Peptides against a protein of PDB entry 3T7K. Designs and how they scored, part 26

Target 1, 248 residues: chain A of PDB entry 3T7K
Amino acid sequence: KAEKILARFNELPNYDLKAVCTGCFHDGFNEVDIEILNQLGIKIFDNIKETDKLNCIFAPKILRTEKFLKSLSFEPLKFALKPEFIIDLLKQIHSKKDKLSQININLFDYEINGINESIISKTKLPTKVFERANIRCINLVNDIPGGVDTIGSVLKAHGIEKINVLRSKKCTFEDIIPNDVSKQENGGIFKYVLIVTKASQVKKFTKLINDRDKNETILIVEWNWCVESIFHLNVDFTSKKNVLYQKK

## One batch from the design tools (peptide; made by RFdiffusion4, then SolubleMPNN)

Design b1_p10_7_s2 (from b1_p10_7, 4 letters changed)
Fold by OpenDDE base, seed 1:
Structure b1_p10_7_s2 (fold): chain B 248 residues (1-248), chain A 10 residues (1-10)
Amino acid sequence: as target 1 above (248 residues)
Amino acid sequence: SLEEQSDIPV
């Protein structure tokens, strides 16, 4: 069926999109439309897998979903597009009235607001955002909204190798892992990095660390600190936004 | 569904 529909065009674009969707297309696509999209070089995947070499995300806007946050770790993210790209493309293809010899849809007209070329260019860097920030090992409290698996998966996609889950009520100093990074002479490496949800956790962990490992560097942040770092593909250590405790 | 979980803001 798709071949018959597409046969009216003299030339078909190859968009070369390997995409996931978030906040759109909840009902999926019909078989004919999937076939049409495939013929145009558009493949939509249900889940993110590294093996699929994903290069695109569809979303109505910047979202704080697992898929959206992970899409900024694609190598590279080529396109962040509004769902209207697919909608308008399929409308043009199904239109019987237009004796269109060619499909005339430009990807750049459908960019997600706030995902600019500066963000896209950073996805071409050989390193991940937290890797560049010398954050390899973190401590994550077990009561984090969204769950440790989802949050941990996003953090790993962005270069955090080890996530230690802390049971906030029962944890001791021995349960806290150091951020095992090579001593770079240039300042800004924190020995202890923690993501917490409550001020009581800040008080607990700062006490545990300072009592047992005096004079060590500590960074305690909210999850929003990580989100902002991901959305900018840069860690700003000069910002106090979402930083709960810092000891240099 | 597992899909619904992927669209939850975190």
Scores: peptide ipSAE 0.405, ipTM 0.802, DockQ to the pose 0.097
Fold by OpenDDE base, seed 5:
Structure b1_p10_7_s2 (fold): chain B 248 residues (1-248), chain A 10 residues (1-10)
Amino acid sequence: as target 1 above (248 residues)
Amino acid sequence: SLEEQSDIPV
C-alpha cells in the first residue's frame, strides 16, 4: 500500500533518521505510515538502544523525559525535530490534490526551539558531558524522584561510569564512593560528587565526609544541576544554580 | 505502558 502511495513521486528523499519520540505520537503510527516513513529513511524506535545508532528525537519542545535527556547523548544527535515534521510529511504524501513530483519538506524548518547548532555540535564531541567535567563516579540518593534506575540510566548515557546508590537513612561514610578520576591538569576535580534531594542529606553527607576525609573536595547538587548540564551539554562549575554544597 | 513511563518528566 505504501509503495502505491509513494509511486506518485518521481523522487523520494532519504532523511536518514533513526528516531525516538517523546511527548508525541503516543498512539504510534499505522502500518502504512510506518512503511511510508521507512521508505523515506525515517525509522522510529520505541526505546533507546545503543545498537540502533539513534540520531534523532521527535518532541514538541525541550522535555525533561528520559528519552529527551538521553537523546542529547546520541553520537551524534543530528536532529531534534517537532512532531509536525512527520505530520506535515504524511499529510503531503496522502494529499490527492497536489501532483507533487517531489516531497518538499525541510528538516531544518522543524527544529525544536532551544536545540540549536551549538547543542548539536557538542553531541559530535568524542566525550560525554560529565566525562568532560571529570565526573566519573557519583553518589545518588535512593529517594530521588523518577527513581534511581531512570536517573542513573540518563547519567550513564552522559558519561557517568559508576552510580552508587546511597540509602539516605542508613548510609555511612564507607558507603560513599569517591569520584575516582585521574587528576587531569587544569580540571577542578571533586573527590565526592553527590546528587541529593533534601537539605538534611546535605548536612549528613557533608558531615560524614568532612569528619572522615577532611579537606577533600565535595560537590553536592540537585538533579536539576544534572539536567541543566545535559541541556547545555556543558557543566558550568561557576554557577551556583542547583548546587547545594561545594567545597573546592 | 513502557512508553508512558518514558514520557514522565524527571
Scores: peptide ipSAE 0.405, ipTM 0.802, DockQ to the pose 0.102
Fold by OpenDDE base, seed 3:
Structure b1_p10_7_s2 (fold): chain B 248 residues (1-248), chain A 10 residues (1-10)
Amino acid sequence: as target 1 above (248 residues)
Amino acid sequence: SLEEQSDIPV
């Protein structure tokens, strides 16, 4: 069926998109439209797998979804596109009125606002955002909204190797892991990095660490600190936004 | 579905 629909075009573009969707296309695509998209070099995946070499995300805007946050870890993210690209493409293809010899849809017209060339360029770097920030091992409280698995998966996609889940009510100092990073020349390594949800956790963990390891560096942040770092593909250690406690 | 979880803001 798709071949018959596409036969009216003399030339077909190859968009070379391997994409996931978030905040759009909840009902999916019918079989014919999937076949059409595949013939145009557009493959949509349900889930993110490294083996699929994903290079694109469809979303109406910047979203705080697992898929969107992980898409910024693609190697590289080539395109972040509005769903209107697919909608307009399929509309043009299904249109019986237009004796169109060619598909006249440019993907560059459908870029997501706020995902600029500077962000895209950073996805071509050989390192991940938290790797560049010397954050390898973190402590994550078990009561984090979104769940430790989802949050942990996003953090791992962005270069955090080890996530230690803290049982906030029961944890002791011995349960807190250090950020095991070899001293690189450019300084600024925090020995303890923690993501917390409550001011009571800040008080607890600062006490536990300072009582047992008084002179060590501590960074305690909200999840929003990680999100902002991901959206910028840069960690700004000069910003106090979403930082709950910092000891240099 | 597991897919619905992927569209939840975190």
Scores: peptide ipSAE 0.405, ipTM 0.803, DockQ to the pose 0.096
Fold by OpenDDE base, seed 2:
Structure b1_p10_7_s2 (fold): chain B 248 residues (1-248), chain A 10 residues (1-10)
Amino acid sequence: as target 1 above (248 residues)
Amino acid sequence: SLEEQSDIPV
């Protein structure tokens, strides 16, 4: 059926998109539209898998969803597009009135606001954002909104190798893992990195660490610090925004 | 649905 619909076009574009959707297309697509999109080189996946070599995200705007945050870890993210791209594309294809010899839709007209070429270019870097920041091992409190699995999955996608989940009420110093990074000459390495939700946790962890491992470097942040770092694909250690405690 | 969970802001 899709072939008959597309037969009116002399040339079909190949968009070469392997995409996930977030905040749009919850009902999916009908079989004919999926087939049409596939013939145009647009493949939409339900979930993120590394093996699929995803390069695109569809979303109405920048979102704080797992899919959106992980899309910024794609290698590379080629396009971050509004769902109107698909809507307008399918509308043009299904239009019987237009003696259109060609599909005339430019991907660049559908870019998500705030995902610019500077962000896209950073997804071509050989390293992940937290890897570049010398953050390999973190401590995450178990009461984090969104859950440790989702948050942990996003952090791992962005280069954190080890996530230690802290039971905030019961944890001791021995439960806190160091950020085991070899001293690179030019980067401030924090020995202890923690993501927390409450001021009481800051007080607890700073005491535990300072009492047992005096003079070590500590970074305690909110989840929003990680989100901002992901959205910029850069860790700004000069910013105090979302930093709850820092000891250099 | 599992899809709805993937669209929850974190």
Scores: peptide ipSAE 0.404, ipTM 0.801, DockQ to the pose 0.103

Design b1_p10_7_s3 (from b1_p10_7, 4 letters changed)
Fold by OpenDDE base, seed 1:
Structure b1_p10_7_s3 (fold): chain B 248 residues (1-248), chain A 10 residues (1-10)
Amino acid sequence: as target 1 above (248 residues)
Amino acid sequence: SLEDQADIPV
């Protein structure tokens, strides 16, 4: 029993982690180790739910998984940790040799490379990354790799309220939704935002919009534009990287 | 599994 194993320590840390895992721990944990982790204030969840108030992710590195991308929307993300944190913690706890009065594992030694305090601090902002960028409603092509449900779920986690799925071969101008944001005086709001996969889609949508709404602002991007924006928790409108078409 | 889909890069 976990209690008997932990009884050798005079003091137990409370890590206060509510975590998901990605790219690690595919086989899960045994019942004893789950109980140990729970007594240390570490709870691992299978899926992301807003109600669970998740604050941590375990991953070997920065990944482009749904879980990893969504973890950057946690409020806040307190820790992004390598799986070695759990491995070393459990090894120390199961070690019979050390007359350890205390568990000596520092969370900061296990930070995922590239998730720095600048990224963590942005997760404490009251707004999401796309909300700050005045992107509320987007158009998404139905042939996007990863599927519209997964991609749409990530985008919603980061502040996009409405995702319109476009059937690229059959869609007309009337199928394209505007980005319904209040006109801020300072510019930088695009009336039409689209995520596309192919140059032929860029040609189609630019023609449809320009023929019917000639003076409106258009942003057409690749999915990688969204990924880079999420990883930085900032939209850089000065960058042309992953931008396929822009009309100001 | 649904879990396997969560670890697929997008």
Scores: peptide ipSAE 0.386, ipTM 0.791, DockQ to the pose 0.095
Fold by OpenDDE base, seed 2:
Structure b1_p10_7_s3 (fold): chain B 248 residues (1-248), chain A 10 residues (1-10)
Amino acid sequence: as target 1 above (248 residues)
Amino acid sequence: SLEDQADIPV
């Protein structure tokens, strides 16, 4: 069926997209449209797997979904596109009236607002955002909204190797892991990095660390600090936004 | 569904 529909075009583009969708296309696509998209070099996946070498995301805008946040870890993210790209493409292909010899849809017309070439260029870097920030091991409180598994999965996609889940009510100093990174010459290394949800946790962890491991560097942040770092593909250690406690 | 969880803002 797809071949018969596409046979009216003299030349077919190859978009070379391996994509996931978020905030759009919840009902999926019919078999004919999937085959049409496949013939145009557009493959849509339900889930993110590293083996699939994903390079695209479809979303109506910048979203705080697991898929969107992880898409910024693609190697590289080639395109972040609005769903209207697929809609307009399929509409043109199914149109019987247009004696169009060619598909005239440009990917660049469908870019998600706020995902610019500066962001795309950073996805071509050999390192992940938290790797570049010398954040390898973090402590995460167990009461984080979104759940430790989802949050942890996003953080791992962005270069955090080890996530230690802290039972905020019961944890002791011995439960807190250090950020074990080799001293690189040019980067501030925090020995303890923690993601917390409450001011009471800040007081608890700062006390535990300062009482047992004096004069060590501590970074305590909100989840929003990580989100902003991901959206910019850069950690700004000069910003106090979403930083709850910092000891250099 | 697992798909629904992927579209929940975190």
Scores: peptide ipSAE 0.385, ipTM 0.791, DockQ to the pose 0.096
Fold by OpenDDE base, seed 3:
Structure b1_p10_7_s3 (fold): chain B 248 residues (1-248), chain A 10 residues (1-10)
Amino acid sequence: as target 1 above (248 residues)
Amino acid sequence: SLEDQADIPV
C-alpha cells in the first residue's frame, strides 16, 4: 500500500532519522504510515537502546521525561523535532492534490523551541556532560521521586559510571562512595557527590562525611541540578541554583 | 501502558 502511495513522487527524500517519541504519538502509527516513514528513512523506536544509534527525538516541547533527557545524550542528537513534522509529512503524502514532484518539508522548520544549534553542537563532543564536570560516581537517595532506576538510567546516559543508592534512613558513612576521578589540573573535583530530596538528608550526610572525612570536598544537589545541567549540556559550578550544600 | 510510564516527567 505504501509503495502505491509513494509512487506518485518522482523523488523521495531520505531523512536518515532514528527517533524516539515523548509526549506525542501515544496511539502510534498505522502499518501503512510506518511503512511510508521507513521508505523516507524515518525509523521510530519505542525505547532507547544504544545499539539503535538514535539521532532524533520527537516532542511538542522540552520535556522532563526519561526519553527527552536521554535524547540529549545521543551521539550526536541531529534533530529535536516537533510532532508536526510527521503530521505535515503524512498529510502531504496522503494528499490527492497535484503531482508533487518532491516532498517540500524542511526539518529545520520543526525544531523544538529552546533546542538550538548550541545544544545540538554539544552532543557532538567526545565526552558526556557529567564526565566533563568530573562527576563519575554519585550517591542517590532511595526515596527520590521518579525512582532510582529511571533517574540512575538518565544519569548513566550522561556519563555517570556508578550510581550508589543510599538507604537514607539506615545508611552510615561506609555506605557513601567517593567520586573517584583523576585530578585534572583545571577542574574542581568533589570527592562526595550526592543527590538528595530533603533538608534532613543534607544535615545527615554533611555530618556523616565531616565527622569521618573532615577536610574533603562535598557537593549535595537536588535532582533539578542534574536536569538543568542536562538541558544546557553544561555543568555551571558558579550557580547556586538547586545546590543544597557545597564545600570546596 | 508501559509507554505511558516513559512519558512521565521526572
Scores: peptide ipSAE 0.386, ipTM 0.789, DockQ to the pose 0.104
Fold by OpenDDE base, seed 4:
Structure b1_p10_7_s3 (fold): chain B 248 residues (1-248), chain A 10 residues (1-10)
Amino acid sequence: as target 1 above (248 residues)
Amino acid sequence: SLEDQADIPV
């Protein structure tokens, strides 16, 4: 069926998109439209798998969804596009106006606001954002909104190798893992990195660490610190925003 | 579904 619909075009673009969707296309696509998109080199996946070599995200805007946050870890993210790209594309294809010999849709007209070339360029780097920041091992409180699995999955996509889940009420100093990074000359290395939700956790963990491992470097942040770092594909250690405790 | 969780803001 798709072949018959596409036969009216003399030339078909190959967009070479391997995409996920977030905040759009909740009802999915019908089989014909999926086939049409596939013929145009557009493959939409339900879930993110590294093996699929995803290079695109569809979303109406910047979102804080797992899919959107992980899309910024694609190698590279080639395109972050509004769903209107697909909508307009399918509209042109299904249009019975005989005079359309070509599909006239440019990907660049559908870029998500705030995902610019500076962000895209950083996805071409050989390292992930937290890897560049010398953050390899983190401690995550078990009561984090969104759940440790989702949050942990996003962090791993962005170069966190080890996520230690802390049972906030029961944890001791021995439960806190160090951020084992080789001393690189250039960059703030924190021995202990923690993501917490409450001021009481800050007080608890700072006490536990300072009582047992004096003079060590500590970074305690909110999840929003990670989100902002992901959205910028850069960790700004000069910013105090979403930093709850810092000891250099 | 697991899919629904992927679209929840975190």
Scores: peptide ipSAE 0.387, ipTM 0.792, DockQ to the pose 0.091

Design b1_p10_7_s4 (from b1_p10_7, 3 letters changed)
Fold by OpenDDE base, seed 2:
Structure b1_p10_7_s4 (fold): chain B 248 residues (1-248), chain A 10 residues (1-10)
Amino acid sequence: as target 1 above (248 residues)
Amino acid sequence: SPEEQADIPV
Protein backbone atom coordinates (compact mmCIF):
# COMPACT_ATOMS: atom_id res chain seq x y z
CA LYS B 1 0.00 0.00 0.00
CA ALA B 2 2.73 2.50 0.92
CA GLU B 3 4.63 1.80 -2.32
CA LYS B 4 1.56 2.58 -4.40
CA ILE B 5 1.04 5.84 -2.52
CA LEU B 6 4.68 6.87 -2.93
CA ALA B 7 4.95 5.77 -6.59
CA ARG B 8 3.56 9.14 -7.71
CA PHE B 9 6.71 10.89 -6.54
CA ASN B 10 9.70 10.86 -8.87
CA GLU B 11 12.13 11.34 -6.01
CA LEU B 12 11.75 10.59 -2.32
CA PRO B 13 13.74 12.40 0.33
CA ASN B 14 15.74 10.45 2.87
CA TYR B 15 15.42 12.37 6.13
CA ASP B 16 17.58 9.89 8.10
CA LEU B 17 15.62 10.36 11.34
CA LYS B 18 15.65 7.93 14.22
CA ALA B 19 13.20 9.56 16.55
CA VAL B 20 11.21 9.36 19.73
CA CYS B 21 8.06 11.32 20.42
CA THR B 22 6.96 13.14 23.56
CA GLY B 23 3.81 15.17 24.10
CA CYS B 24 2.55 14.03 20.68
CA PHE B 25 1.46 10.95 18.70
CA HIS B 26 0.23 9.04 21.75
CA ASP B 27 -2.02 6.93 19.54
CA GLY B 28 0.91 6.01 17.30
CA PHE B 29 0.63 5.59 13.55
CA ASN B 30 -1.18 3.14 11.33
CA GLU B 31 0.84 0.50 9.50
CA VAL B 32 0.65 2.35 6.16
CA ASP B 33 1.93 5.60 7.60
CA ILE B 34 4.74 3.82 9.46
CA GLU B 35 5.79 2.21 6.20
CA ILE B 36 5.59 5.56 4.38
CA LEU B 37 7.75 7.17 7.06
CA ASN B 38 10.22 4.28 6.92
CA GLN B 39 10.56 4.70 3.14
CA LEU B 40 11.34 8.37 3.75
CA GLY B 41 14.08 7.42 6.24
CA ILE B 42 11.95 8.28 9.31
CA LYS B 43 11.89 5.64 12.01
CA ILE B 44 9.97 6.30 15.23
CA PHE B 45 10.82 4.33 18.35
CA ASP B 46 8.67 3.87 21.44
CA ASN B 47 11.56 4.02 23.89
CA ILE B 48 15.09 5.35 24.09
CA LYS B 49 17.79 2.72 23.71
CA GLU B 50 21.44 3.56 23.15
CA THR B 51 21.72 0.86 20.51
CA ASP B 52 19.16 2.59 18.28
CA LYS B 53 21.42 5.63 17.72
CA LEU B 54 18.55 8.06 18.06
CA ASN B 55 19.11 11.49 16.52
CA CYS B 56 15.70 13.17 16.62
CA ILE B 57 12.85 14.09 18.94
CA PHE B 58 9.32 15.11 18.08
CA ALA B 59 7.63 17.41 20.58
CA PRO B 60 5.31 20.43 20.36
CA LYS B 61 7.71 22.48 22.51
CA ILE B 62 10.48 22.08 25.06
CA LEU B 63 9.14 19.65 27.66
CA ARG B 64 10.41 18.34 30.98
CA THR B 65 9.69 14.73 30.07
CA GLU B 66 12.21 11.94 30.47
CA LYS B 67 12.30 11.48 26.69
CA PHE B 68 12.88 15.16 25.99
CA LEU B 69 15.60 15.53 28.63
CA LYS B 70 17.33 12.37 27.38
CA SER B 71 17.08 13.49 23.74
CA LEU B 72 19.54 16.26 24.58
CA SER B 73 22.05 13.47 25.33
CA PHE B 74 21.82 12.00 21.80
CA GLU B 75 25.10 11.75 19.92
CA PRO B 76 24.31 14.01 18.21
CA LEU B 77 20.78 15.28 18.41
CA LYS B 78 20.38 16.27 14.75
CA PHE B 79 16.85 17.58 14.90
CA ALA B 80 14.27 18.60 17.46
CA LEU B 81 11.07 18.93 15.45
CA LYS B 82 7.45 19.82 15.96
CA PRO B 83 4.93 17.04 15.22
CA GLU B 84 3.53 19.20 12.40
CA PHE B 85 6.46 17.99 10.30
CA ILE B 86 5.01 14.46 10.26
CA ILE B 87 1.45 15.73 9.96
CA ASP B 88 2.21 17.94 6.96
CA LEU B 89 4.39 15.27 5.38
CA LEU B 90 1.71 12.59 5.58
CA LYS B 91 -0.93 15.08 4.45
CA GLN B 92 1.10 15.95 1.36
CA ILE B 93 1.74 12.28 0.61
CA HIS B 94 -1.93 11.33 0.96
CA SER B 95 -3.05 14.30 -1.14
CA LYS B 96 -4.72 13.16 -4.38
CA LYS B 97 -3.19 16.03 -6.34
CA ASP B 98 -1.50 14.01 -9.12
CA LYS B 99 0.89 16.84 -10.01
CA LEU B 100 3.13 16.63 -6.94
CA SER B 101 6.37 15.29 -8.38
CA GLN B 102 8.28 16.11 -5.19
CA ILE B 103 7.81 16.26 -1.45
CA ASN B 104 8.43 19.90 -0.53
CA ILE B 105 8.87 19.87 3.23
CA ASN B 106 11.92 21.39 4.88
CA LEU B 107 12.90 20.06 8.31
CA PHE B 108 14.23 23.45 9.34
CA ASP B 109 10.75 24.98 9.15
CA TYR B 110 9.62 22.67 11.96
CA GLU B 111 12.30 23.26 14.60
CA ILE B 112 11.18 23.33 18.22
CA ASN B 113 11.38 26.86 19.58
CA GLY B 114 14.35 27.24 21.89
CA ILE B 115 16.35 24.31 20.51
CA ASN B 116 18.75 26.28 18.38
CA GLU B 117 22.03 25.46 16.65
CA SER B 118 23.93 26.39 19.82
CA ILE B 119 22.17 23.56 21.67
CA ILE B 120 22.49 21.15 18.73
CA SER B 121 26.21 21.90 18.42
CA LYS B 122 26.80 20.99 22.07
CA THR B 123 25.32 17.52 21.46
CA LYS B 124 28.27 16.94 19.10
CA LEU B 125 30.75 17.39 21.95
CA PRO B 126 32.62 14.22 22.98
CA THR B 127 31.54 14.67 26.62
CA LYS B 128 28.22 14.90 28.44
CA VAL B 129 27.09 18.02 30.29
CA PHE B 130 27.71 16.73 33.83
CA GLU B 131 30.95 15.09 32.76
CA ARG B 132 32.18 18.50 31.57
CA ALA B 133 31.11 19.89 34.94
CA ASN B 134 33.17 17.28 36.85
CA ILE B 135 30.05 15.72 38.38
CA ARG B 136 30.48 11.96 38.37
CA CYS B 137 28.87 10.84 41.60
CA ILE B 138 25.78 12.44 43.13
CA ASN B 139 23.53 11.95 46.10
CA LEU B 140 19.81 11.95 45.40
CA VAL B 141 17.09 12.05 48.05
CA ASN B 142 14.56 9.25 47.84
CA ASP B 143 11.52 11.55 48.03
CA ILE B 144 12.26 13.37 44.75
CA PRO B 145 9.19 13.97 42.58
CA GLY B 146 9.29 11.91 39.41
CA GLY B 147 11.02 9.05 41.23
CA VAL B 148 14.67 8.15 41.68
CA ASP B 149 14.66 5.75 38.72
CA THR B 150 13.44 8.30 36.16
CA ILE B 151 15.56 11.13 37.54
CA GLY B 152 18.53 8.82 37.85
CA SER B 153 18.12 7.61 34.28
CA VAL B 154 18.12 11.18 32.96
CA LEU B 155 21.19 12.06 35.02
CA LYS B 156 23.05 8.97 33.78
CA ALA B 157 22.20 9.83 30.17
CA HIS B 158 23.95 13.15 30.80
CA GLY B 159 27.17 11.71 32.19
CA ILE B 160 26.57 11.02 35.89
CA GLU B 161 28.04 7.59 36.50
CA LYS B 162 26.93 6.91 40.07
CA ILE B 163 23.70 7.87 41.78
CA ASN B 164 23.49 7.28 45.50
CA VAL B 165 19.93 7.32 46.81
CA LEU B 166 19.68 8.84 50.28
CA ARG B 167 16.94 7.90 52.68
CA SER B 168 16.51 11.45 53.93
CA LYS B 169 15.02 10.56 57.33
CA LYS B 170 17.50 7.81 58.25
CA CYS B 171 20.71 8.67 56.43
CA THR B 172 23.97 9.38 58.24
CA PHE B 173 27.22 10.91 57.01
CA GLU B 174 28.49 7.45 56.04
CA ASP B 175 25.61 7.13 53.56
CA ILE B 176 26.77 10.22 51.61
CA ILE B 177 29.15 9.45 48.75
CA PRO B 178 31.88 11.79 47.55
CA ASN B 179 32.06 12.96 43.95
CA ASP B 180 35.13 10.95 43.07
CA VAL B 181 36.75 12.84 40.22
CA SER B 182 40.44 13.32 39.53
CA LYS B 183 41.59 16.90 39.99
CA GLN B 184 41.38 18.43 36.55
CA GLU B 185 43.39 21.65 36.28
CA ASN B 186 40.63 23.98 35.09
CA GLY B 187 37.42 23.06 36.94
CA GLY B 188 36.01 23.56 40.42
CA ILE B 189 35.30 20.12 41.84
CA PHE B 190 32.65 19.73 44.48
CA LYS B 191 33.45 16.83 46.78
CA TYR B 192 29.80 16.41 47.74
CA VAL B 193 26.97 16.94 45.26
CA LEU B 194 23.40 16.49 46.44
CA ILE B 195 20.00 16.88 44.83
CA VAL B 196 17.37 17.60 47.49
CA THR B 197 13.71 18.62 47.69
CA LYS B 198 13.43 20.42 51.05
CA ALA B 199 15.18 23.04 53.14
CA SER B 200 15.26 20.58 56.06
CA GLN B 201 17.42 18.27 53.95
CA VAL B 202 19.82 21.12 53.22
CA LYS B 203 20.16 21.77 56.94
CA LYS B 204 20.64 18.08 57.71
CA PHE B 205 23.21 17.32 55.02
CA THR B 206 25.23 20.49 55.51
CA LYS B 207 25.49 19.68 59.22
CA LEU B 208 26.42 16.04 58.64
CA ILE B 209 29.12 16.93 56.11
CA ASN B 210 30.53 19.95 57.92
CA ASP B 211 30.70 18.09 61.25
CA ARG B 212 32.58 15.09 59.81
CA ASP B 213 34.45 16.46 56.80
CA LYS B 214 35.26 20.08 57.54
CA ASN B 215 36.24 22.55 54.83
CA GLU B 216 35.16 20.29 51.97
CA THR B 217 33.33 21.64 48.95
CA ILE B 218 29.59 21.08 48.89
CA LEU B 219 26.96 21.65 46.20
CA ILE B 220 23.31 21.17 47.12
CA VAL B 221 20.83 21.84 44.34
CA GLU B 222 17.22 21.34 43.34
CA TRP B 223 16.27 19.08 40.45
CA ASN B 224 15.55 22.26 38.48
CA TRP B 225 19.29 23.01 38.54
CA CYS B 226 19.88 19.79 36.65
CA VAL B 227 17.02 20.51 34.23
CA GLU B 228 18.35 23.97 33.41
CA SER B 229 21.84 22.53 32.96
CA ILE B 230 20.45 19.93 30.54
CA PHE B 231 18.37 22.46 28.57
CA HIS B 232 21.45 24.63 28.12
CA LEU B 233 23.84 21.67 27.82
CA ASN B 234 26.04 23.68 30.15
CA VAL B 235 26.51 23.91 33.89
CA ASP B 236 26.74 27.51 35.03
CA PHE B 237 28.48 27.50 38.40
CA THR B 238 28.18 31.31 38.58
CA SER B 239 24.39 31.12 38.76
CA LYS B 240 22.67 30.83 42.14
CA LYS B 241 19.41 29.77 40.48
CA ASN B 242 18.18 26.49 41.97
CA VAL B 243 21.29 26.28 44.19
CA LEU B 244 20.27 25.72 47.80
CA TYR B 245 23.75 25.58 49.32
CA GLN B 246 27.23 26.03 47.94
CA LYS B 247 30.55 25.88 49.72
CA LYS B 248 33.60 26.45 47.56
CA SER A 1 0.96 2.76 30.63
CA PRO A 2 4.75 2.79 30.35
CA GLU A 3 4.20 5.13 27.40
CA GLU A 4 2.13 7.52 29.51
CA GLN A 5 4.87 7.50 32.13
CA ALA A 6 7.38 8.58 29.51
CA ASP A 7 5.39 11.78 28.93
CA ILE A 8 5.08 12.76 32.58
CA PRO A 9 6.97 15.98 33.27
CA VAL A 10 9.72 15.58 35.85
Scores: peptide ipSAE 0.401, ipTM 0.817, DockQ to the pose 0.098
Fold by OpenDDE base, seed 4:
Structure b1_p10_7_s4 (fold): chain B 248 residues (1-248), chain A 10 residues (1-10)
Amino acid sequence: as target 1 above (248 residues)
Amino acid sequence: SPEEQADIPV
């Protein structure tokens, strides 16, 4: 069926998109439209798998979804596009107006606002954002909104190798893992990195660490610190925003 | 569903 619909075009573009969707296309696509998109080099996946070599995300805007946050870890993210790209594409294809010999849709007209070439260029770097920031091992409180699995999965996608889940009420100093990074000459290395949700956790963890491992460097942040770092594909250690405690 | 969880803002 798709072949018959596409036969009216003399030339078909190959967009070479391997995409996920977030905040759009909740009802999915019918089989014919999936086949049409596939013929145009557009493959839409339900879930993110590294093996699929995803290079695109569809979303109406910048979102704080797992899919969107992980899309910024693609190698590279080639395109972040509004769903209107697919909508307009399918509308042109299904249009019975005989005079359309070509599909006239440019990907660049459908870029998500705020995902610019500066962000795209950073996804071409050989390292992940937290890797560049010398954050390899983190401590995550178990009561984090969104759940430790989702949050942990996003953090891992962005170069955090080890996530230690802390049972906030029961944890001791021995439960806190150090951020084992080689001393690189350039960059703030924190021995202890923690993501917390409450001021009481800041007080607890700062006390535990300072009592047992004096003079060590500590970074305690909110999840929003990670989100902002991901959206910029850069960690700004000069910013105090979403930093709850810092000891250099 | 795992899919529904993927679209929840975190």
Scores: peptide ipSAE 0.404, ipTM 0.820, DockQ to the pose 0.090
Fold by OpenDDE base, seed 1:
Structure b1_p10_7_s4 (fold): chain B 248 residues (1-248), chain A 10 residues (1-10)
Amino acid sequence: as target 1 above (248 residues)
Amino acid sequence: SPEEQADIPV
């Protein structure tokens, strides 16, 4: 029993972690180790739910998984940790040799490379990354790799309220939704925002919009534009990287 | 599984 194993320690840390895992722990944990982790204030969830107030992710590195991308939307993300944190913690706890009065594992030693305090601090902001960028409504092509449900779920986690799925071969101008944001005086709002996969889609959508709404602002990007924006928790409108078409 | 899908890069 976990209680008997932990009884050798005079003091137990409370890590206060509500975590998901990605790219690690595919086989899960045994019942004893789950109980140990729970007594240390570490709870691992299978899926992301807003009600669980998740604050941590375990991953070996920065990954482009749904779980990892969504973890950057946690409020806040307190820790992004390597799986070695759990491995070393459990090893120390199961070790009979060490007359350890205390568990000596520091969370900061297990930070995922590239998730720094600048990223963590942005997860404490009252707004999401796309909300700050004045992107509320987007158009998404139906042939996007990863599927519209997964991609759409990530985008919604980061503040996009409405995702319109476009059937690229059959869509008309009337199928394209505007980005319904209040006109801020300072510019930088695009009336039409689209995520596309192919140059032929850029040609199609630019023609449809410009023929019917000639003076409006258009942003057409690749999915990688969204990924880079999420990983930085900032939209850089000065960058042309992953931008396929822009009309100001 | 839905869990396996969560670890697929997008």
Scores: peptide ipSAE 0.403, ipTM 0.819, DockQ to the pose 0.094
Fold by OpenDDE base, seed 5:
Structure b1_p10_7_s4 (fold): chain B 248 residues (1-248), chain A 10 residues (1-10)
Amino acid sequence: as target 1 above (248 residues)
Amino acid sequence: SPEEQADIPV
């Protein structure tokens, strides 16, 4: 059926999109539309897998979803597009009135606001955002909203190799892992990096670390610090926003 | 669904 619908066009674009959707297309697509999209080089996946070599995200805006946050780790993210791209494309294709010899939909007209070329360009870097920030091993409290698996998965997608889950009530100093990064000359390395949810955790972990490993560097942040770092694909260590404790 | 979970803001 898709072939018959597309046969009216003299030329078909190949968009070369391997995409996931977030905050849109919850009902999916019908079989015909999937076939149409596939013939246009648009493949939509339900989930993010590295093997799929995803290069696109569909979302109405910047979202704090796992999919959206992980899309910024794509290698590269080529396009972050509004769902209207697909809607308008399918509408044009199904339109009987338009004796269009060609599909006239430009991807660049559908960019998600706030995902600019500066962000896209950073997805072409050989390193991930937290890797560039010399954050390899983190401590994550077990009571984090969204769950340690989801948060951990996002963090791993962005270059954190090891996530140590801290049982906030039971943890001791021995449960806290150091950020084992080889001293790169040019970057402030925090020996202990922690993502916490509560001020009581800040007090607990700062005490545990300072009592046992005095004078070491500590960074304790909220999850929002990570989110902002992901959205900018840059860690700003000069910012105190979402930083709960810092010892240089 | 796993899909619904993927669209939850974190």
Scores: peptide ipSAE 0.402, ipTM 0.819, DockQ to the pose 0.096

